# Peptides against a protein of PDB entry 5KEZ: the designs that were tried, part 227

Target 1, 320 residues: chain A of PDB entry 5KEZ
Amino acid sequence: NVAIYNPFRPWWERYQPVSYKLCTRSGNEDEFRNMVTRCNNVGVRIYVDAVINHMCGNAVSAGTSSTCGSYFNPGSRDFPAVPYSGWDFNDGKCKTGSGDIENYNDATQVRDCRLTGLLDLALEKDYVRSKIAEYMNHLIDIGVAGFRLDASKHMWPGDIKAILDKLHNLNSNWFPAGSKPFIYQEVIDLGGEPIKSSDYFGNGRVTEFKYGAKLGTVIRKWNGEKMSYLKNWGEGWGFVPSDRALVFVDNHDNQRGHGAGGASILTFWDARLYKMAVGFMLAHPYGFTRVMSSYRWPRQFQNGNDVNDWVGPPNNNGVI

## One batch from the design tools (peptide; made by RFdiffusion4, then SolubleMPNN)

Design b2_p24_7_s2 (from b2_p24_7, 9 letters changed)
Fold by OpenDDE base, seed 5:
Structure b2_p24_7_s2 (fold): chain B 320 residues (1-320), chain A 24 residues (1-24)
Amino acid sequence: as target 1 above (320 residues)
Amino acid sequence: AAANAAGKSSRDWHLATAAAANAA
């Protein structure tokens, strides 16, 4: 991915890929392979956050400022380490003046235009699908158990399916022969927009962002809500079917006040309430649970916004 | 603003201020 130094190595640089090389602030491919092997050998499985909707931001300077030194040029859509070129992006499909998503009530914009300036891949092309599948298959062959598909809301479900149909079975050194990768898709659906979580049920599980948002309001006792209202928690609250839901109290985005849930989201900063929420989640049978492991950073609020929301995990001179 | 200009700093930030209502 791109290496950003202003601010100094923010967490979000990880979501701006310039190649599919396993060479990042977390380590190199050999180190990753070693970790996966050691984890699998003791029954701990690895699921990769796969960024396949886009490459880096269109405004990032061309050059070799990346975690593995690969050259890239956002201006010309040149990513030779893949390789991608201008033919592999949706620039011509997006009809907005800026090239970015401008209206989230237009499903076509949400899928075909750039998310906050991120160069949008043309996932309708078999070439692009194949390059992504090769990346994911390499990880499968290393021994990962599945994937979180980043920004799934911004990809056509049929394009995702086409990629998934190209995937190998899991590595038989650790998994039963014929096992398929576990797939869960990041889809933010709080209602009111045309793209629905149900559009993606055919590809695997989906994130249920209503879970953390609603639980937060209840535990905070906002809007007169009571714990007793949780008696029909799950589908009774309008959530997706339990067998399609991945549930969580918070994630890295909404922990920073970004995206779904807003101020209702409980985090480790609200220690007592957070423990209550996590305890409830783990005790209740609804959905597949995910527990957050995060870190403390020096928050600095200005006009209600944390100006340090970019701060990444503890590191040694940028190396995690 | 600078982070947005450089690309992703968050996802679906437009929902950050959305109110959560009880569906029950």
Scores: peptide ipSAE 0.031, ipTM 0.640, DockQ to the pose 0.176; fails the geometry check
Fold by OpenDDE base, seed 2:
Structure b2_p24_7_s2 (fold): chain B 320 residues (1-320), chain A 24 residues (1-24)
Amino acid sequence: as target 1 above (320 residues)
Amino acid sequence: AAANAAGKSSRDWHLATAAAANAA
């Protein structure tokens, strides 16, 4: 991914890829392989946060400022480490004046235009699908158990399916022969928009952002909400089917204050209430549960916004 | 400014206004 130094190595640089090389702030490919092996050997499975919707921001300066030193040029859509070129992006397909998503009520914009300036990959192309599949298959062959698909809302479900159909079975050194990768897709669906979580059920599980949002309001006792109302928690509250849901109290995005669910989201900053929420989630039989492991950062609120929401995990001069 | 110029500096949090109704 791109290496950003202003601000200094923010967490979100991880979501601006310039190659599919396994060189990151977390280590090199050998170190990753070693970690996967050690984890698998004790029954801990690895799921990779796969950023496959886009490459880096269109305004990032060209050069070799990346975690693996690979050259890239966003202006010319040149990512030779893949390789991608201008033919592999949706610049000509997006019909907005800016090239960015301007109207989230237009599903075609949401999927064909750039997410906040991030260069949008032409996932309709078999070449692009194959490059992504090769990346994911390399990870599968290393021994990962599955994937979180980042920004799935911004990809056509059929394109995702086409990629998934190219994937290998899981590594038989640790998984039963014929095992398929576990897939969960990040889709923010709180209602009111044309793109629905159900559009993605065919590909795997989806994130249920209503879960943390609603649970937060209940535990905070907002608007007269009571714990007793959780009697029919899950599908009874309009959530996706349990077998399609990945549920969580919070994630790395909404810990930073302006994520899906808003101020209702409980985080470790509200320790007591957060423990209650996580405990309830783990005890209640709805969805596949995800527990957050995070870190503190020096929050500084200005006009209601944390100006330090960019701060990444604890590191040694940029090295994690 | 630099973060914005770099593209995604935070997740896209376009929030739908249609909240799920309570079943209580």
Scores: peptide ipSAE 0.035, ipTM 0.643, DockQ to the pose 0.179
Fold by OpenDDE base, seed 1:
Structure b2_p24_7_s2 (fold): chain B 320 residues (1-320), chain A 24 residues (1-24)
Amino acid sequence: as target 1 above (320 residues)
Amino acid sequence: AAANAAGKSSRDWHLATAAAANAA
């Protein structure tokens, strides 16, 4: 991914790829293989956060300022390490003046335009689908068990399906023959927008962002909410079907207080309430559960916003 | 939150939009 130095190596630089090389501040491919092997050998499976909707930001300077030193040029859409070129992006398809998503009530913009300047891949093209599938299949060969598909809301479900159809069975060294990768898709659906979680049910599970948002309000006792109301928690609260839900109390985005769910989201900063929420989640039989493992950073609020919400995980410039 | 031409951040437009939708 791109190396961002202002602010200094933020967490979100990891979501600006310039290649599909396994070479980041988290380690190299050999180290990753080692980790996957060790985990699989004790029954711990690995699911990769796959960033396949886009490449890096359009405003990032061209050059070799990346975690693996690969050259890239956002201006010309040149990513030779893949390779991608200008033909592999949705620049001509997006009809907004800025090239960015301007209206989230327009599903076409949401899927064909750039997410906050991130160069949007033309996932309708078989070439692009194949390059992504090659990346994911390489990970499957290493021994991963599945994927979180980042920014799935911004991809057409049919394009995702086309990529998934190219995936191999899981590595038979650790998984039963014929095993398929576990897929869950990040889709932020809190209502009020045309793109729905149900659009993606055919591809795998979907993140249920209403879960953490509503649970937070209940445990915080906001708006007269009571824990007794959780008796029909899950589908009874209008959430997606249990067998399609990936549930969580918080994630890396909304942990920072101003994302999906807003201030209702419980985090480790609210230790007691957070433990209650996580405990409830693990005890209640709804959805596939995900527990957050995060880190502390020096929060500094200005005008209600944490100006240090960019701070990445502890790292010594590529050395953990 | 406004779009960031530098790329994804914790203040991404889609997150802000989702938060607003939840508040409604």
Scores: peptide ipSAE 0.031, ipTM 0.657, DockQ to the pose 0.248
Fold by OpenDDE base, seed 3:
Parts: structure tokens; C-alpha cells; sequence
Structure b2_p24_7_s2 (fold): chain B 320 residues (1-320), chain A 24 residues (1-24)
């Protein structure tokens, strides 16, 4: 991914890829392989956050400022480490004036235009699908158990399906023969928009952002809500079917105060309430649970916003 | 080392009841 230095090595640089090389601020491929092996050997499985909707921001300067040193040129859509070129992006398909998503009520914009400047990959192209599949298959062969598909809302479900259909079975050294990768898709669906979580059920599980949002309001006792109202928690609250849901109290995005769920989201900053929410989540049978492991950062609120919400985990000059 | 932050500086945090809040 791009190496961002202003601000200094923010967490979100990880979501601006310039290659599919396994060399990042967390380590190199050998170290990753070693970690996966050691984890698998003790029954801990690894699921990779796969950023496959886009490459880096269109305004990032060309050069070799990347975690693996690979050259890239956003302006010309040149990512030779893949390789991608101008033929592999949706620039001509997006019809907005800016080239970015401007209206989330327009499903075509949401999927064909750039997410806040992130160069949008032409996932309809078999070449692009194949390059992504090669990346994911390399990870599968290393021994990962599955994937979180980042920004799935911004990809056509059929394109995702086409990629998934190219994937290998899991590594038989650790998984039963014929096992398929576990797939969960990040889809922010709080209602009111044309793109629905149900559009993605065919590809695997989806993130249920209503879970953390609603649980937060209940635990916080907002709007007169009570714990007793959780009697029909899950589908009874309008959430996706349990067998399609991946649930969580918070994630790396919405723990920063203004994400999906807004201020209702409980985080480690609200230690007591957070423990209550996480405890409830783990005890309740609804959905597949995910627990967040985060870190403290020097929050600085200005006009209600944390100006340091970019701060990544404790690091040594950007290296974890 | 002198690269400035560009493009998306936050994740897609769009809320159904609000305008797109995808950039920060």
C-alpha cells in the first residue's frame, strides 16, 4: 500500500493498495507465512482483510512511496506491480462530474465511481478478477481461512461472485479437503439506501452494522430503550438472517465516533458499557461474532471531531 | 518520505440518515 507521511503513517493507508505484494508495515511475506503457520498449528485461523474494490487515491503522488517500494502512478492509473493500467479502472464508466461517488442513492455511482478518490477497479473485467483471484489464492495457499471483503458495498455482487468462483479450496494441511474460504463482506446497510445487505447473501456473510448501532443505544439507555427490549434481538429487530450476519460492537471505522452507527457505537473508551455490550454479544446466539482489539491514541476533539482519528497502532517509525 | 495524504483519509462511514461521510 501507499506509505503516507502526512499525517505520519495513518491506519487508513492500509486501504490504499498499490500492489498485492505481501510486504507491509506489519512485515514481509516470509513473516506472514510464518505467522499463519504458527497460528494454524494451534487452531487459530487467519482471515485477511482483502482490499479489492480499489487501488490508492487518485491524488497520491507517483513514485515508490509504498510499503514494498513498488512504483505506482495514480494519475496514469499505472500499477506495474500488479500490473494494472488505465484499462483496468472504471473512469469511463462513472458519469459523475468529479469521478467520485456523489449520491449514495444511486447504486451505479456507489459501485462504478471512486470512493472518495480511491481509484475504482473495473471488476467486470476478467483480467482484473483474475489478478485479484491470484492474490487471494496465494493467501489461501499460504493457509489463510478466509477473507473480509473490504468495501463490498462498492462492488457488484456478481463481480464478487465471479472472483470467488476462481478461488482455491483451503490448504489441506490444516483444513478438511474441499473446504471453501470463509467469506464475509463489509456492507454498510442501515436502511434508506438502494444497496441492501441481502444483495450480497449469495457470496457469504455480511456485516450487520445495525447490530452495534442498536446495541449501543440500548446499553446507553438512549431514547428510553431497555435491556428487556433485547428479548427478540436479532431478526426480530430487523437484522439480516443470523446465518448471514457477522456481528460486532465496533470496528476500526466506527469506533472513531462518526461511522456507521454514529455516537451510539460503544468502544473501549467506554470501558464499562463496552464490556457489557461485548459480553452480551458473545452470550447471544445471533450471528457470527467478531471482537475488536484496538489501541489508545491521543484524541483531540475540535468541533466535535477527533483530528487525530488517523492515528494508527503503536509503531516504530511506521512499522508495527 | 515527503508524501502527503491524498485520496481517502477515512473509511466508508455513510449513514442512512445523513449525507456521505466517507472522507475525513
Amino acid sequence: as target 1 above (320 residues)
Amino acid sequence: AAANAAGKSSRDWHLATAAAANAA
Scores: peptide ipSAE 0.030, ipTM 0.659, DockQ to the pose 0.328; fails the geometry check

Design b2_p24_7_s3 (from b2_p24_7, 9 letters changed)
Fold by OpenDDE base, seed 3:
Structure b2_p24_7_s3 (fold): chain B 320 residues (1-320), chain A 24 residues (1-24)
Amino acid sequence: as target 1 above (320 residues)
Amino acid sequence: ANANAAGLSSRDYHYDTAAAANAA
């Protein structure tokens, strides 16, 4: 991915890929393979956060400022380490003036335009699908158990399916023969927009962002909410079917307070309430649970916003 | 540069929450 130095190595640089090389702040491919093997050998499975909707930001300077030193040129849509070129992006398909998503009530913009300037891949193309599948299959062959598909809301479900149909079975050294990768898709659906979580049920589980948002309001006792109201928690609260839900109290995005639950989201900053929420989640049978492990950063609020929400995990000169 | 720092930190955030369809 792109190596960003201003601000200094933010967490979100991981979501600006320039190649599919397993060479990042976390280590190189050999180290990753070693980690996966060691984890699998003790029954700990690895799921990869796969960034496949887009490449890096349109405004990032061309060059070799990347975690593996690969050259890239956002301006010309040149990513030779893949390789991608101008033919592999949705620039001509997006009809907005900026090239970015401008209206989330327009499903075509949400899928075909750039998410906050991130170069949007043409996932309708078999070439693009194949390059992504090759990346994911390499990970599967290493021994990962599945994937979080980042920004799934911004991909057409059919394109996702086409990629998934190219995937190998899981590595039989650790998984039963014929096992398929575990797929969960990041879809922010809090209602009010045309794109629905149910659009993605056919591909795997989906993130249920209403879970953390609503649980936060209840535990915080906002708006007269009571714990007793959780008697029909899950589908009774209008959440997606349990067998399609990936649930969590917070994630790396919404713990920074900019939506997908907003201020209701409980985090480690509110330790007591957070433990209550996580405990409840783990005790309740609804959905597939995910527990967040995060870190402290020097929060500085200006006009209600943390200007340091970019701060990545503790690191040594950008290396974790 | 840091032109997309704020955007990436916020990504696809939505502040509004849907009302719970809490069944009786």
Scores: peptide ipSAE 0.030, ipTM 0.625, DockQ to the pose 0.153
Fold by OpenDDE base, seed 4:
Structure b2_p24_7_s3 (fold): chain B 320 residues (1-320), chain A 24 residues (1-24)
Amino acid sequence: as target 1 above (320 residues)
Amino acid sequence: ANANAAGLSSRDYHYDTAAAANAA
């Protein structure tokens, strides 16, 4: 991914890929392979946050300022380390004046235009699908158990399906022969938009963002909500079917106060309430649970926004 | 648009949706 130095190595630089090389702030491919092996050997499975909707931001300067040193040129859509070129992006498909998503009530914009300037890959192309599949298959062959598909809301479900259909079975050194990768898709569906979580059920599980948002409201006792209302927690609250849900109290985005769920989201900053929420989540049978492991950072609020929401985990000069 | 220039994180693309959800 791109190496951002202003601000200094923010967490979100990870979501601006320039190649599918396994060289990141966390280590190189050999180190990753070693980690996966060690984890698998003790029954800990690895699920990769796969950024396959887009490459880096369109405004990032061309050059070799990347975690693996690969050259890239956002201006010309040149990512030779893949390789991708101008033919592999949705520039011509997006019809907005800015090239970015301008209206989330327009499903075609949401999927064909750039997410906050991130160069949007043309996932309709078999070439692009294959390059992504190659990346994911490399990870599968290393021994990962599955994937979180980042920004799935911004990909057509059929394109995702086409990629998934190209995936190998899991590595038989650790998984039963014929095992398929575990897939969960990040889709923010709090209602009111045309794209629905149900659009993606055919590909795997979906993040249920209503879970954390509603649970936060209840535990905070906002709007007269009571714990007793949780008797029909899950589908009874309008959530997706349990077997399609990945649930969580918070994630890295909404933990920073601006993502789906807003101020209702409970985090480690509210330790007591957070423990209650996480405890409830783990005790309740609804959905596949995900527990957040985060870190403290020096929050600085200006006009209700944390100006330091970019801060990544403790690191050594950018290396985590 | 540059989300950072607008005082948002680079991935705060559902800010308005989140705000609406909180109001409901």
Scores: peptide ipSAE 0.031, ipTM 0.640, DockQ to the pose 0.220
Fold by OpenDDE base, seed 2:
Structure b2_p24_7_s3 (fold): chain B 320 residues (1-320), chain A 24 residues (1-24)
Amino acid sequence: as target 1 above (320 residues)
Amino acid sequence: ANANAAGLSSRDYHYDTAAAANAA
């Protein structure tokens, strides 16, 4: 991915890929392989956050400032380490003036235009699908158990399916022969927009963002909500079917006031309420649960915004 | 800030436009 130095190595640089090389702040491919092996050997499975909707931001300077030293040029859509070129992006397909998503009530914009300036891959192309599949298959062959698909809301479900159909079975050294990768898709659906979580059920589980949002409201006792209302928690609250849901109290985005859920989201900053929420989530039999492991950072609010929301995990001069 | 600070500094996803506390 792109290496950003101003601010100094923010967490979000990881979501700006310039290649599919397994070489990041966390280590190289050999170290990753070693980690996966050691985890699998003790029954801990690895699921990779796969960024396949886009490459890096369109305004990032060209060069070799990347975690694996690969050259890239966002301006010309040149990513030779893949390789991708201008033919592999949706620039001509997006019809907005800016090239970015401008109206989230237009499903075609949401999927064909750039998410906050991130260069949008043309996932309709078999070439692009194959490059992504090769990346994911490499990880599968190493021994990962599945994937979180980042920004799935911004990809056509059919394109996702086409990629998934190219995937290998899981590594038989640790998984039963014929096992398929576990897939969960990040889809932000709080209602009111044309794209729905149900559009993605055919590809795997989906993130249920209403879970954290509503649970936060209840535990905070906002809007007259009561804990007793959680008796029919799950489908009774309008959430997706349990077998399609991946649930969580917070994620890295909304604990920083981004994404979905707003101020209702409970985080470690509200320790007591957060523990209540996580405890409830783990006790209640709805959905596949995900527990967040995060870190404190020196928050500094200016005009209602944390100017340090970029701060990544504890590191040694950028190396984790 | 970097060249993408205006749009990419925090991977800001869209919030629900509803007036409810859990949407914004």
Scores: peptide ipSAE 0.030, ipTM 0.636, DockQ to the pose 0.256
Fold by OpenDDE base, seed 1:
Structure b2_p24_7_s3 (fold): chain B 320 residues (1-320), chain A 24 residues (1-24)
Amino acid sequence: as target 1 above (320 residues)
Amino acid sequence: ANANAAGLSSRDYHYDTAAAANAA
């Protein structure tokens, strides 16, 4: 991914890829392979957060300022390490003046335009699908068990399906023959927008962001909400079917006070309430549960916003 | 529309729908 130095190596630089090389501040490919092997050998499975909707931001300077030193040029849409070129992006398909998403009530715009300036891949192209599938299949070969598909809301479900149809069975060294990768898709659907979680059910599980948002309000006792109301928690609350739901109290985005769920989201900063929420989540039989492992950072609120929400996890590898 | 600058951290925060999200 791109190396961002202002602010200094933020967490979100990891979501700005310039190649599909397994070479980031998290480690290199050998280290990753080693981890996957060690984990699989003791029954711990690995699911990769796959960033396949986009490459890096359009405003990033060209050069080799990336975690693996690969050259890239956002201006010309040149990512030779893949390779991608200008033919592989939705620049001509997006009809907004800025090239960015301007209206989330326009599903076509949400899927064909750039998410906050991130260069939007033309996933309709078989070439692009194949490059992504090759990346994911390489990970499957290493021994991962599945994927979180980042920014799935911004990809056409049919394009996702086309990619998934190219995926190999899981590595038979650790998984039964014929095993398929576990897929869950990040789709922010809190209602009110044309793109629905149900659009993606055919591809795998979907993140249920209503879960953390609603649970937060209940645990916080907002609006007269009571724990007793959780008796029919799950489908009874209008959530997606249990077998399609990936549920969580918070994630790396909304724990920073913005986005899906807003201020209702419980985090480790609210330790007691957070433990209550996580405990309830783990005890209640709805959806596939995910527990967040995060870190503290020096929060600094200005006008209600944490100006340090960019701070990445502790890292002792400052040179890459 | 999101008030976030291109290539920054906001991603899909939906700033303009924050109030609605909290009420949902």
Scores: peptide ipSAE 0.029, ipTM 0.633, DockQ to the pose 0.167

